Peptides against a protein of PDB entry 3J47. Designs and how they scored, part 139

Target 1, 121 residues: chain A of PDB entry 3J47
Amino acid sequence: IRLTNQLKSLKGLQSKLKDVVEYLDKVINKELPINHTILGKLQDVFNLLPNLGTPDDDEIDVENHDRINISNNLQKALTVKTNDELMVIYISNLVRSIIAFDDLIENKIQNKKIQEQRVKD
Target 2, 69 residues: chain B of PDB entry 3J47
Amino acid sequence: YEEKEESNLAATKSMVKIAEQYSKRIEEEKELTEEELKTRYVGRQDPKKHLSETADETLENNIVSVLTA

## One batch from the design tools (peptide; made by RFdiffusion4, then SolubleMPNN)

Design b2_p28_8_s4
Fold by OpenDDE base, seed 4:
Structure b2_p28_8_s4 (fold): chain B 121 residues (1-121), chain C 69 residues (1-69), chain A 28 residues (1-28)
Amino acid sequence: as target 1 above (121 residues)
Amino acid sequence: as target 2 above (69 residues)
Amino acid sequence: METLLRLAELELESAKAKLEMYEALAEK
């Protein structure tokens, strides 16, 4: 189930990425203006998929023409940057959870010491 | 293209700034943990409480950062 | 990327310090 959902999300992202590429191709061909909405939707998809592991630099090297590569590298850099930000946030939340766990353990130890003292009195 | 590149560069700079802020919050959390450690040895609950509070504040700030991302 | 790695390292060190603190408390 989880893996299937991840695969479905990846397929959805892939489809959307394809749509963005097709759109960018039309923009390069001067058929359409740069649609900020598609870019925004792509960004939204990336924001929704923080678990897209840093695509190793190798997988996004689709040999698109140098300028599409720059725009895709910019979108990729924005996406990678967004993913990096999401990773930082995730790591930060993890650290906070560890600290909270530490406090919980300390509280349990203190409670145990208080109980032991009450049994001796 | 250039405007988008500039926007991406600005977004990248903002992310670096967020990462720096995060690193600072982590350091504050570590300082609190050291105070808790000292409190465990001294039997004083106050430094531990202060560490816990700073850790919680660091967590809250990260949650807010996630919600604003 | 490098900044994220540094952040992750800092977090890991923080987590280790906390764990050690918990272990020291559990022995008492």
Scores: peptide ipSAE 0.420, ipTM 0.847, DockQ to the pose 0.019; fails the geometry check
Fold by OpenDDE base, seed 1:
Structure b2_p28_8_s4 (fold): chain B 121 residues (1-121), chain C 69 residues (1-69), chain A 28 residues (1-28)
Amino acid sequence: as target 1 above (121 residues)
Amino acid sequence: as target 2 above (69 residues)
Amino acid sequence: METLLRLAELELESAKAKLEMYEALAEK
């Protein structure tokens, strides 16, 4: 049950990430206006992914570059910060999962011991 | 420029606070795990269960934090 | 950055301690 719930949560996160990617693609294609709130949340999500590789250096034009670079540097700094925060959250989740696994192993050992005792009686 | 810098500073301070809270939650989880370990040695199942429950709660809170971030 | 690195290190150490506990349990 717990592992299934964790998998479900991970799948939910994956689905949300996919929705964000689809939104970004629609924004890139000018099908939807840039929602700054969604971009901020997406930056937050990307910031949650510490090592997603450098998007290729394709030429986005100079005059938007300073405000977009300040927004992208802020977004990159927020992305790095959010990546760090997400790494922390990820590590914490990993630690909790390990503890939960330990408890499961112990429960299994106890169950085995109970079964061995029942065979001796 | 200044408003953005102030907003970034505020966001950074908020993140530091979240990190501190997270570190505290990890310590609470570790303490619970130590109690569980001690309980394994003493043969008292109850402290171990409590530790497991606290570790699970800590995990759940982190998962919720990841999902809400 | 530095505070976050320290937090991550503390978390990693906690994870290691938990793993060692798991190993000790698996040997029983």
Scores: peptide ipSAE 0.414, ipTM 0.844, DockQ to the pose 0.021; fails the geometry check
Fold by OpenDDE base, seed 5:
Structure b2_p28_8_s4 (fold): chain B 121 residues (1-121), chain C 69 residues (1-69), chain A 28 residues (1-28)
Amino acid sequence: as target 1 above (121 residues)
Amino acid sequence: as target 2 above (69 residues)
Amino acid sequence: METLLRLAELELESAKAKLEMYEALAEK
């Protein structure tokens, strides 16, 4: 039961991650126009994920508006890049957790087989 | 401004390198999973355990890389 | 971006292989 629920949750996360990757691939390949809604949701996920790791840099000094657009595009690109890196890290941790889960399931199956053998003897 | 841009570019290059290292670690994890799969079919526990251990090590290294990034 | 995408694809394939192994385990 607990293991099955963990597997189901992992499958759900994997499916969602696959959808994100497929969307990113289509955006990179310019096959689809950037869906602002999906990008906004990704940006929301990226705003929620960086809130786990971005210290509040309070000092946005107001004066440089025109450099701010290039810097905001670069900072958006860097934020997107940092978000991509965080995403890679997250996916990596997910893959690790899946492997560890597989091992736990296998160990459980082995333990069950050993118990069944002991009951037959 | 230029120094910050250069620092961001250097950080970006470092991230690409980390991603490449991560991709290599994922491949090592896959090899472990394949050995585990083979072990499951052959009924030999030892290769499976070794695969699991290497997967765990790969996972730990990625977690450390994430925590250090 | 492209390298990260390739990494994500590789991870996804790894996750699929693991999932298949879990499914085969659940059937036993």
Scores: peptide ipSAE 0.432, ipTM 0.842, DockQ to the pose 0.025; fails the geometry check
Fold by OpenDDE base, seed 3:
Parts: structure tokens; C-alpha cells; sequence
Structure b2_p28_8_s4 (fold): chain B 121 residues (1-121), chain C 69 residues (1-69), chain A 28 residues (1-28)
């Protein structure tokens, strides 16, 4: 069930990503006006996906696509920022999980010591 | 453009604040882990429990932060 | 970005410290 739901979500994301790419291509080709609502929904989807690896593409392509590039760069910057925030949250959850495991291990050790004492009596 | 930049700046400041809070929570979690280590040496069960509780609270706060982001 | 990297580094160090604690527990 969980894995199937994750796979379904991933497929849904992949489909949406494809739709976004197609939409972005149409916008780049001036076939369609920039739909801010679609961009906002896309940003929301990206904000929900923490582990999209740091795109090392520091290439600020500075050329004359300025306004669309500013919106896309802003969207990219917001996406990167959201990704970074999600990474922080993910790491935090990992750290907490590790602490919880430490506590479980110690509890098991204590339980084992108690059992060993009971066997000696 | 300026309103969007201002909104992004505000969002960025909020993220920095969340990061600072997260860093503080990590330090609190580390302190708990140290107390658990100390409790293992002293053989007192209570400090370990307190560490576990603080780690759980730290986890919960991060989950809430993730859900709110 | 830089602040988030620093936070991730701090988290990584915390995770390492926890791992070391687990290792110390496993040896006992």
C-alpha cells in the first residue's frame, strides 16, 4: 500500500512535470501566455519535493530573457530555497530518528540486564 | 516585481529563522544525547528518559515545521 | 543557501555524534 501510493505519487509528479515542461516550452515559444496559476502550482509541487538534488547549475544565464528569466530564476531560487528547507527538515528528522534508536538500544540493554539478573535469582 | 522580491525576501528571512530554530533544536537534541550518555555511566534511568523525551519533542517540532513550510 | 548549508552541516555533525554514541553502546 505505502509503496504503491509512493509510486502513484511519483507517477503523478512525473506526469505533472512533463505537463509543466510542455507548458514551459510553449511559453518559451510564445505559443501561450505565462499562466501564473500554473507556475504557482508548479512551485507548490516543487516545494513538496525536498530531495530534488541541488542542481549545481549556478549558471545565471544573464541574457535578454530578463523578465521571464527573472520569473524563472525567482521560481528556481524559491524552488532551491524550498528544497534547502526541506533538506534541513529531512536531516532533522533523521537526527531525531537516530536519537530514538539510541534510546531503544539502551532500553534493550537495560531489559537484557534485568533478564540476566532474574536468571541468576 | 518588487512585491514578489519583497515576498521572497520575507520568505527567505522566515527560512533563516526556521534554520536558526532548527539549529537550536539540534543542539538541544545533542544535549539530551549527552545526558543519556551520562545516565548510562551513572546507571540512573531518569536522565536517559529525559533525553528521549527531549529528542521526541525536537522531532515533533521539526515535523510541525515541515508541515507548516 | 549558505545558512541552510551550515544548518545541514550542523545536522550532519549531530548525526555523527549520535552514531558514535550508538557505536559506543554496541561495544558495551
Amino acid sequence: as target 1 above (121 residues)
Amino acid sequence: as target 2 above (69 residues)
Amino acid sequence: METLLRLAELELESAKAKLEMYEALAEK
Scores: peptide ipSAE 0.412, ipTM 0.846, DockQ to the pose 0.021; fails the geometry check

## One batch from the design tools (peptide; made by RFdiffusion4, then SolubleMPNN)

Design b2_p29_1_s1
Fold by OpenDDE base, seed 3:
Structure b2_p29_1_s1 (fold): chain B 121 residues (1-121), chain C 69 residues (1-69), chain A 29 residues (1-29)
Amino acid sequence: as target 1 above (121 residues)
Amino acid sequence: as target 2 above (69 residues)
Amino acid sequence: SDELKAALERQIEARKLELEALKLLLEKK
């Protein structure tokens, strides 16, 4: 569900970027007048989106290791930071697994002791 | 799109909360392990069970964190 | 980290703005 929602959001962004490119091409070709309102909104989006240089959402032009961004070129730059965070999550999961195994071992030992006591009685 | 955006927003908020609570979760996991160890020596099943349950909850929270990340 | 948290918050706000832009586009069609 979450991954599907993220993918849908990315597809929506990609479609919007395509529309912007098509609009810009039409303006360059003098087929349509410049819509200042749309351009202003797009500029706001571009200012919020770090280093969107490519129409392909999957391509990363700029590396910055300090922040995680899944949808933007900045995310590749932030790959190191993302990896560090994922590593922390991985270690936490590993620790939880170890605790769960310790509990399982203890339960098994207790069951064995109970069985041994029943045999002695 | 709206549902996905809402889900992504919720996930991002969850990541923030997880980052803040991560240290606390690690501490809770350690406490549970100590209680299990104590229960193993004292033969008190209830503290051991509680520790195991808390460890499981901590594991689930980490899995959710991975899925939201 | 606090920096990661701040980055996620910025992403959330960016996504909100994108959604609003998409809604406006859909209303105009």
Scores: peptide ipSAE 0.476, ipTM 0.822, DockQ to the pose 0.496; fails the geometry check
Fold by OpenDDE base, seed 5:
Structure b2_p29_1_s1 (fold): chain B 121 residues (1-121), chain C 69 residues (1-69), chain A 29 residues (1-29)
Amino acid sequence: as target 1 above (121 residues)
Amino acid sequence: as target 2 above (69 residues)
Amino acid sequence: SDELKAALERQIEARKLELEALKLLLEKK
């Protein structure tokens, strides 16, 4: 239940982001006038997002934990955190799958024993 | 800036707590799996089923915790 | 899990240092 709700929320966010991108593309192509209210909200969202490193920060050495590139390090750190969380989820799902398979195997063995007993009767 | 920093710090602390809870849940899942194995050897179906159910619940809680983090 | 926890703690500390550096830069202007 909780997982399904999270997935639904994420899908809603994804759809909204897609709509925003489509709007921005139309504005860039001069197909639509610039909506200042939408741009202001987008700017607020971007300000809340970890700064995607400026194009000049292409040399963000992923390995350098040093103080100077901390904004990039923060984004990297957030990326690492996200990756770690994803790994935990993956491992958890894998373990659940293993347990579920073990139960299925046991159920199958039990069913086989029941069938063998019925054949003997 | 300070408010953003405080929010990030709080989020990171929450993630650390989730990681600790995850580790504990993994251990609980292992214990349940061991009990299932023991139950299979002893031929007692009920304890094995209970262990499997508890392991599933533990995994569910872990997934929810990771998704919330 | 423990490694992830340690990585997260390090990231928090790094973010704190960055924010402090940004504050210092703003104070100098």
Scores: peptide ipSAE 0.454, ipTM 0.828, DockQ to the pose 0.102; fails the geometry check
Fold by OpenDDE base, seed 2:
Structure b2_p29_1_s1 (fold): chain B 121 residues (1-121), chain C 69 residues (1-69), chain A 29 residues (1-29)
Amino acid sequence: as target 1 above (121 residues)
Amino acid sequence: as target 2 above (69 residues)
Amino acid sequence: SDELKAALERQIEARKLELEALKLLLEKK
């Protein structure tokens, strides 16, 4: 359920991003006027999004460089944090798996002992 | 979308809680393994089963944490 | 752990804002 909801949210975001790209392309092609409201909302979303500096936006003015660096640093920090969390989860899963395996081995040993006892009776 | 947002918020809160509970879960897993070892020596199925169940619960919580991450 | 918690909280907040933005976009369509 949680994973499905996350996937649905990502799909929704992807669809919105696609719509924005299509809108931007139409504006660039002078087919549609710039919808300032959509652009403003998108900018708000992007400002709230850690600026994934697409490497190709070399032209962003020096004053935004500090903000972009802060955003990239935030994203990097979030990425590092996410990686750390994932590592913790991974280690935890490994530990759980090892414990479960140990229990399985023990159960198998017990079953074998029960079978051996039944053969002796 | 709202349900997903709520789920994501709950997931993030869960991740924070998981980080705090991770050490506890590791300790619980270790205790279970020790009980299994003791059960192997004593031949008592009950402590071993309990250890196995706790290990499974710990594993499940870790899997949920990974899926949330 | 505290840094991780703070980062997760920030991610949650960011996701909330993204979802709100998506909702607003859907309402405008």
Scores: peptide ipSAE 0.476, ipTM 0.839, DockQ to the pose 0.502; fails the geometry check
Fold by OpenDDE base, seed 1:
Structure b2_p29_1_s1 (fold): chain B 121 residues (1-121), chain C 69 residues (1-69), chain A 29 residues (1-29)
Amino acid sequence: as target 1 above (121 residues)
Amino acid sequence: as target 2 above (69 residues)
Amino acid sequence: SDELKAALERQIEARKLELEALKLLLEKK
């Protein structure tokens, strides 16, 4: 469910970005007048969301590795931090798995003891 | 879109809570492991069961954390 | 962990702004 909602949000964002690009291309080609209101709102969005650059803008600002990403491009720059966080989560999952295995082993040992007692009775 | 946004907002809030609870969960997991060790020596089944249940809860919480990250 | 929380909050704010932008686009059509 969560992944599906995230995917839907990303698809919506992608569609909107495509529409914006198409609009900007039409303005550049003088096919449509510049809508100042739309541009102003887009600028506000860009000011609130710095580095909404396309994934192809390779400016990996290494200094922002510690600042978590708003954009996929920022995520590349912050890949180290993101990877560290994911590693912590992964390690935690591994620890939980180990505990679960330990419990399974103990349950097997208990079952064997119960069987041995039944054979002695 | 609105439903996804609401879901994403809820996920973000969940991540904040997960970050706060993460250390607590690690400690709870350790305590459960000690209870299992004690249960192996004392033969008390109840502490072992509780440890297993807490370990499962901790695993579920980690999975939710991964899904939220 | 605190940095991750702050980043997640920023993402939420970004999404809110995107939704507002979409609403405004719908109002203009």
Scores: peptide ipSAE 0.476, ipTM 0.825, DockQ to the pose 0.440; fails the geometry check

Design b2_p29_1_s2
Fold by OpenDDE base, seed 4:
Structure b2_p29_1_s2 (fold): chain B 121 residues (1-121), chain C 69 residues (1-69), chain A 29 residues (1-29)
Amino acid sequence: as target 1 above (121 residues)
Amino acid sequence: as target 2 above (69 residues)
Amino acid sequence: SKELVEAYERNIEARKLLREALEELEKKK
């Protein structure tokens, strides 16, 4: 469900971006007047998009690292944060897998000991 | 679309919470491993079982965190 | 008996690996 909603949101954003590009192309070709409302919304979207041009490494607040999906630099910072989170998750899964493996080995050892005791008896 | 954006924001907040929970779960896993180690040395089955259960819970929570990420 | 000894050795090794993984995780935090 969550992944499907994220995919739907991404598809919707892609469609909207395509519509904006098509609109901008029509404006450039003087086929349509500049719709100030659409342009304003697009400008707002671009202003909300992390500035791709100035990766000032210092201002990437830890909170912005999680916002990978908004824009490429913020997306890069957010990608780094997501990568860090994924790395933590990966390490945790690895640790849990090792613990589970250790428990399985111990259970196997115990089962063998129980079987050996039953054979002696 | 707005609902999905809100859902994505909620997911991001959940991811931060999951990261904190993950750190706690890693500590719980360490405690379980120590108990398992102690149980192996002392022969007490109960601490080992508890360690195994905590490790499984930690693994499950990590899997849920990965699936939520 | 040999298989049991090998299983014990593997368990000891797995526990060692787990401890090392936990230490690495602590270093990354």
Scores: peptide ipSAE 0.375, ipTM 0.847, DockQ to the pose 0.011; fails the geometry check
Fold by OpenDDE base, seed 2:
Structure b2_p29_1_s2 (fold): chain B 121 residues (1-121), chain C 69 residues (1-69), chain A 29 residues (1-29)
Amino acid sequence: as target 1 above (121 residues)
Amino acid sequence: as target 2 above (69 residues)
Amino acid sequence: SKELVEAYERNIEARKLLREALEELEKKK
């Protein structure tokens, strides 16, 4: 359920971003006027995202080294932390997968035993 | 979309504690495996099923965390 | 497993699109 919701949100965001890109391209080509409302919302999103373009002072890199990927350039400094987190998540997923396989194997063994009992009866 | 976005935001906030949660999830996974083993020995399908379900939930949470990372 | 992989790939693509859109917005400033 949660995964499905996240996937749906991601798809919605992706579609919206694509529309924004298409709109921006049309504005650049002077085919359409700038939609101030869409642009304003996009700017708000950008402002909520870590600053990509101006690496401000080196001190921000060290403090944010422990904080996760939101945007590319600040994300580059944050990439190490994000990588560590991703690694942990990967290992967790692997462990869950192993457990799921173990359960599957056990279910298969049980099914085999049930079939053997039916043949003996 | 909005409800899912809120869920994604919550997942992102959960990433701040993802290391702690990961350790806890590993322990929960071990417990599930132990219950599965116990169920295999006892011949009761129900505890094994419960363990499998908990493992699946833990896996799903990890996947969501990866997607939000 | 396949669905999960597809979800990850879509997430990566969505992030890429977001970055491209932000870069385009920055160029317009």
Scores: peptide ipSAE 0.504, ipTM 0.856, DockQ to the pose 0.053; fails the geometry check
Fold by OpenDDE base, seed 5:
Structure b2_p29_1_s2 (fold): chain B 121 residues (1-121), chain C 69 residues (1-69), chain A 29 residues (1-29)
Amino acid sequence: as target 1 above (121 residues)
Amino acid sequence: as target 2 above (69 residues)
Amino acid sequence: SKELVEAYERNIEARKLLREALEELEKKK
């Protein structure tokens, strides 16, 4: 359920972003006038997103180094933290996969035993 | 979309605590594996099934965490 | 599961599209 909702939100966001890109391309090509309302909303979104472009902001507060942030340039400093978190998640997934596989094997063995017993009866 | 957005926000907030939750999940997974091993020896299907289910839930939570990261 | 792998791939693609849209906006500024 949770995963499905996340996927739906992601799809909605993707569609909206695609529409924005298409609009921007048409404006660049002078096919359509600039939609000020869409651009204003997009600007607001960008202002809320951490700035991807300025490498020089020295005041990367060292305290934020330990927090995984989704945005790429702040992500470069946060990339180390993000990488560590991703590594932990990866290991966790592997462990869960191994456990699930072990359970699957056991279930197969049990099913085989049940089938063998049915054949003997 | 709005309900899903709220769910994604909740997932993102959960990622802040993911390190602590991860450690706990690893321990829960180990416990289930031990129970499964015991179930193999005793021939009881129920404890093994429970261990498997808990391991699956732990795996699912990790996957959701990866997708939100 | 196959479904899980597909979910991961879709998430990666969505993130890529978001990055591309942001880059296009930056080019216009």
Scores: peptide ipSAE 0.494, ipTM 0.854, DockQ to the pose 0.050; fails the geometry check
Fold by OpenDDE base, seed 3:
Structure b2_p29_1_s2 (fold): chain B 121 residues (1-121), chain C 69 residues (1-69), chain A 29 residues (1-29)
Amino acid sequence: as target 1 above (121 residues)
Amino acid sequence: as target 2 above (69 residues)
Amino acid sequence: SKELVEAYERNIEARKLLREALEELEKKK
């Protein structure tokens, strides 16, 4: 359920973003006027994203390194943290997979025992 | 969409605490594996099933964490 | 696992599209 909701939100965001791109392309091609309201909202979204371009603020880079990559440059430093987090998630998934396999093996053993009992009856 | 967005926000908040929760989940997975091992030995299906379910829930939570990351 | 990978890929693509849209918007200013 939660995963499905996240996927739906992501799909919705992707669709909206695609619409924005298409609108921007039309404005670039002078087919449609620039919607200032949409542009303002998009700018707000960019401002909420960590700045890609200027490496100048050294101190902010270190503190944000421990947060998950929201945008590319701060995201690059955050990529290290994200990489560590992804590694932890990967290990956790691996452990869950091992447990699931153990359960499958046990189920197979039980099925064999049931079959052996049926043959004896 | 709104319900899903709220779920994503909740997942993001959970990621802040994910390190602590991850440690707890690992312990829960270990407990489930031990219960499965005991179930193999004792032949008690119910503990084994419960262990499997908890492992699946832990896996699902990890997947959600990956998607929110 | 496959579904998870697909979800991640979609998220990455969505972020890429958003960045491209923002860059196009900046070019129009």
Scores: peptide ipSAE 0.487, ipTM 0.847, DockQ to the pose 0.058; fails the geometry check

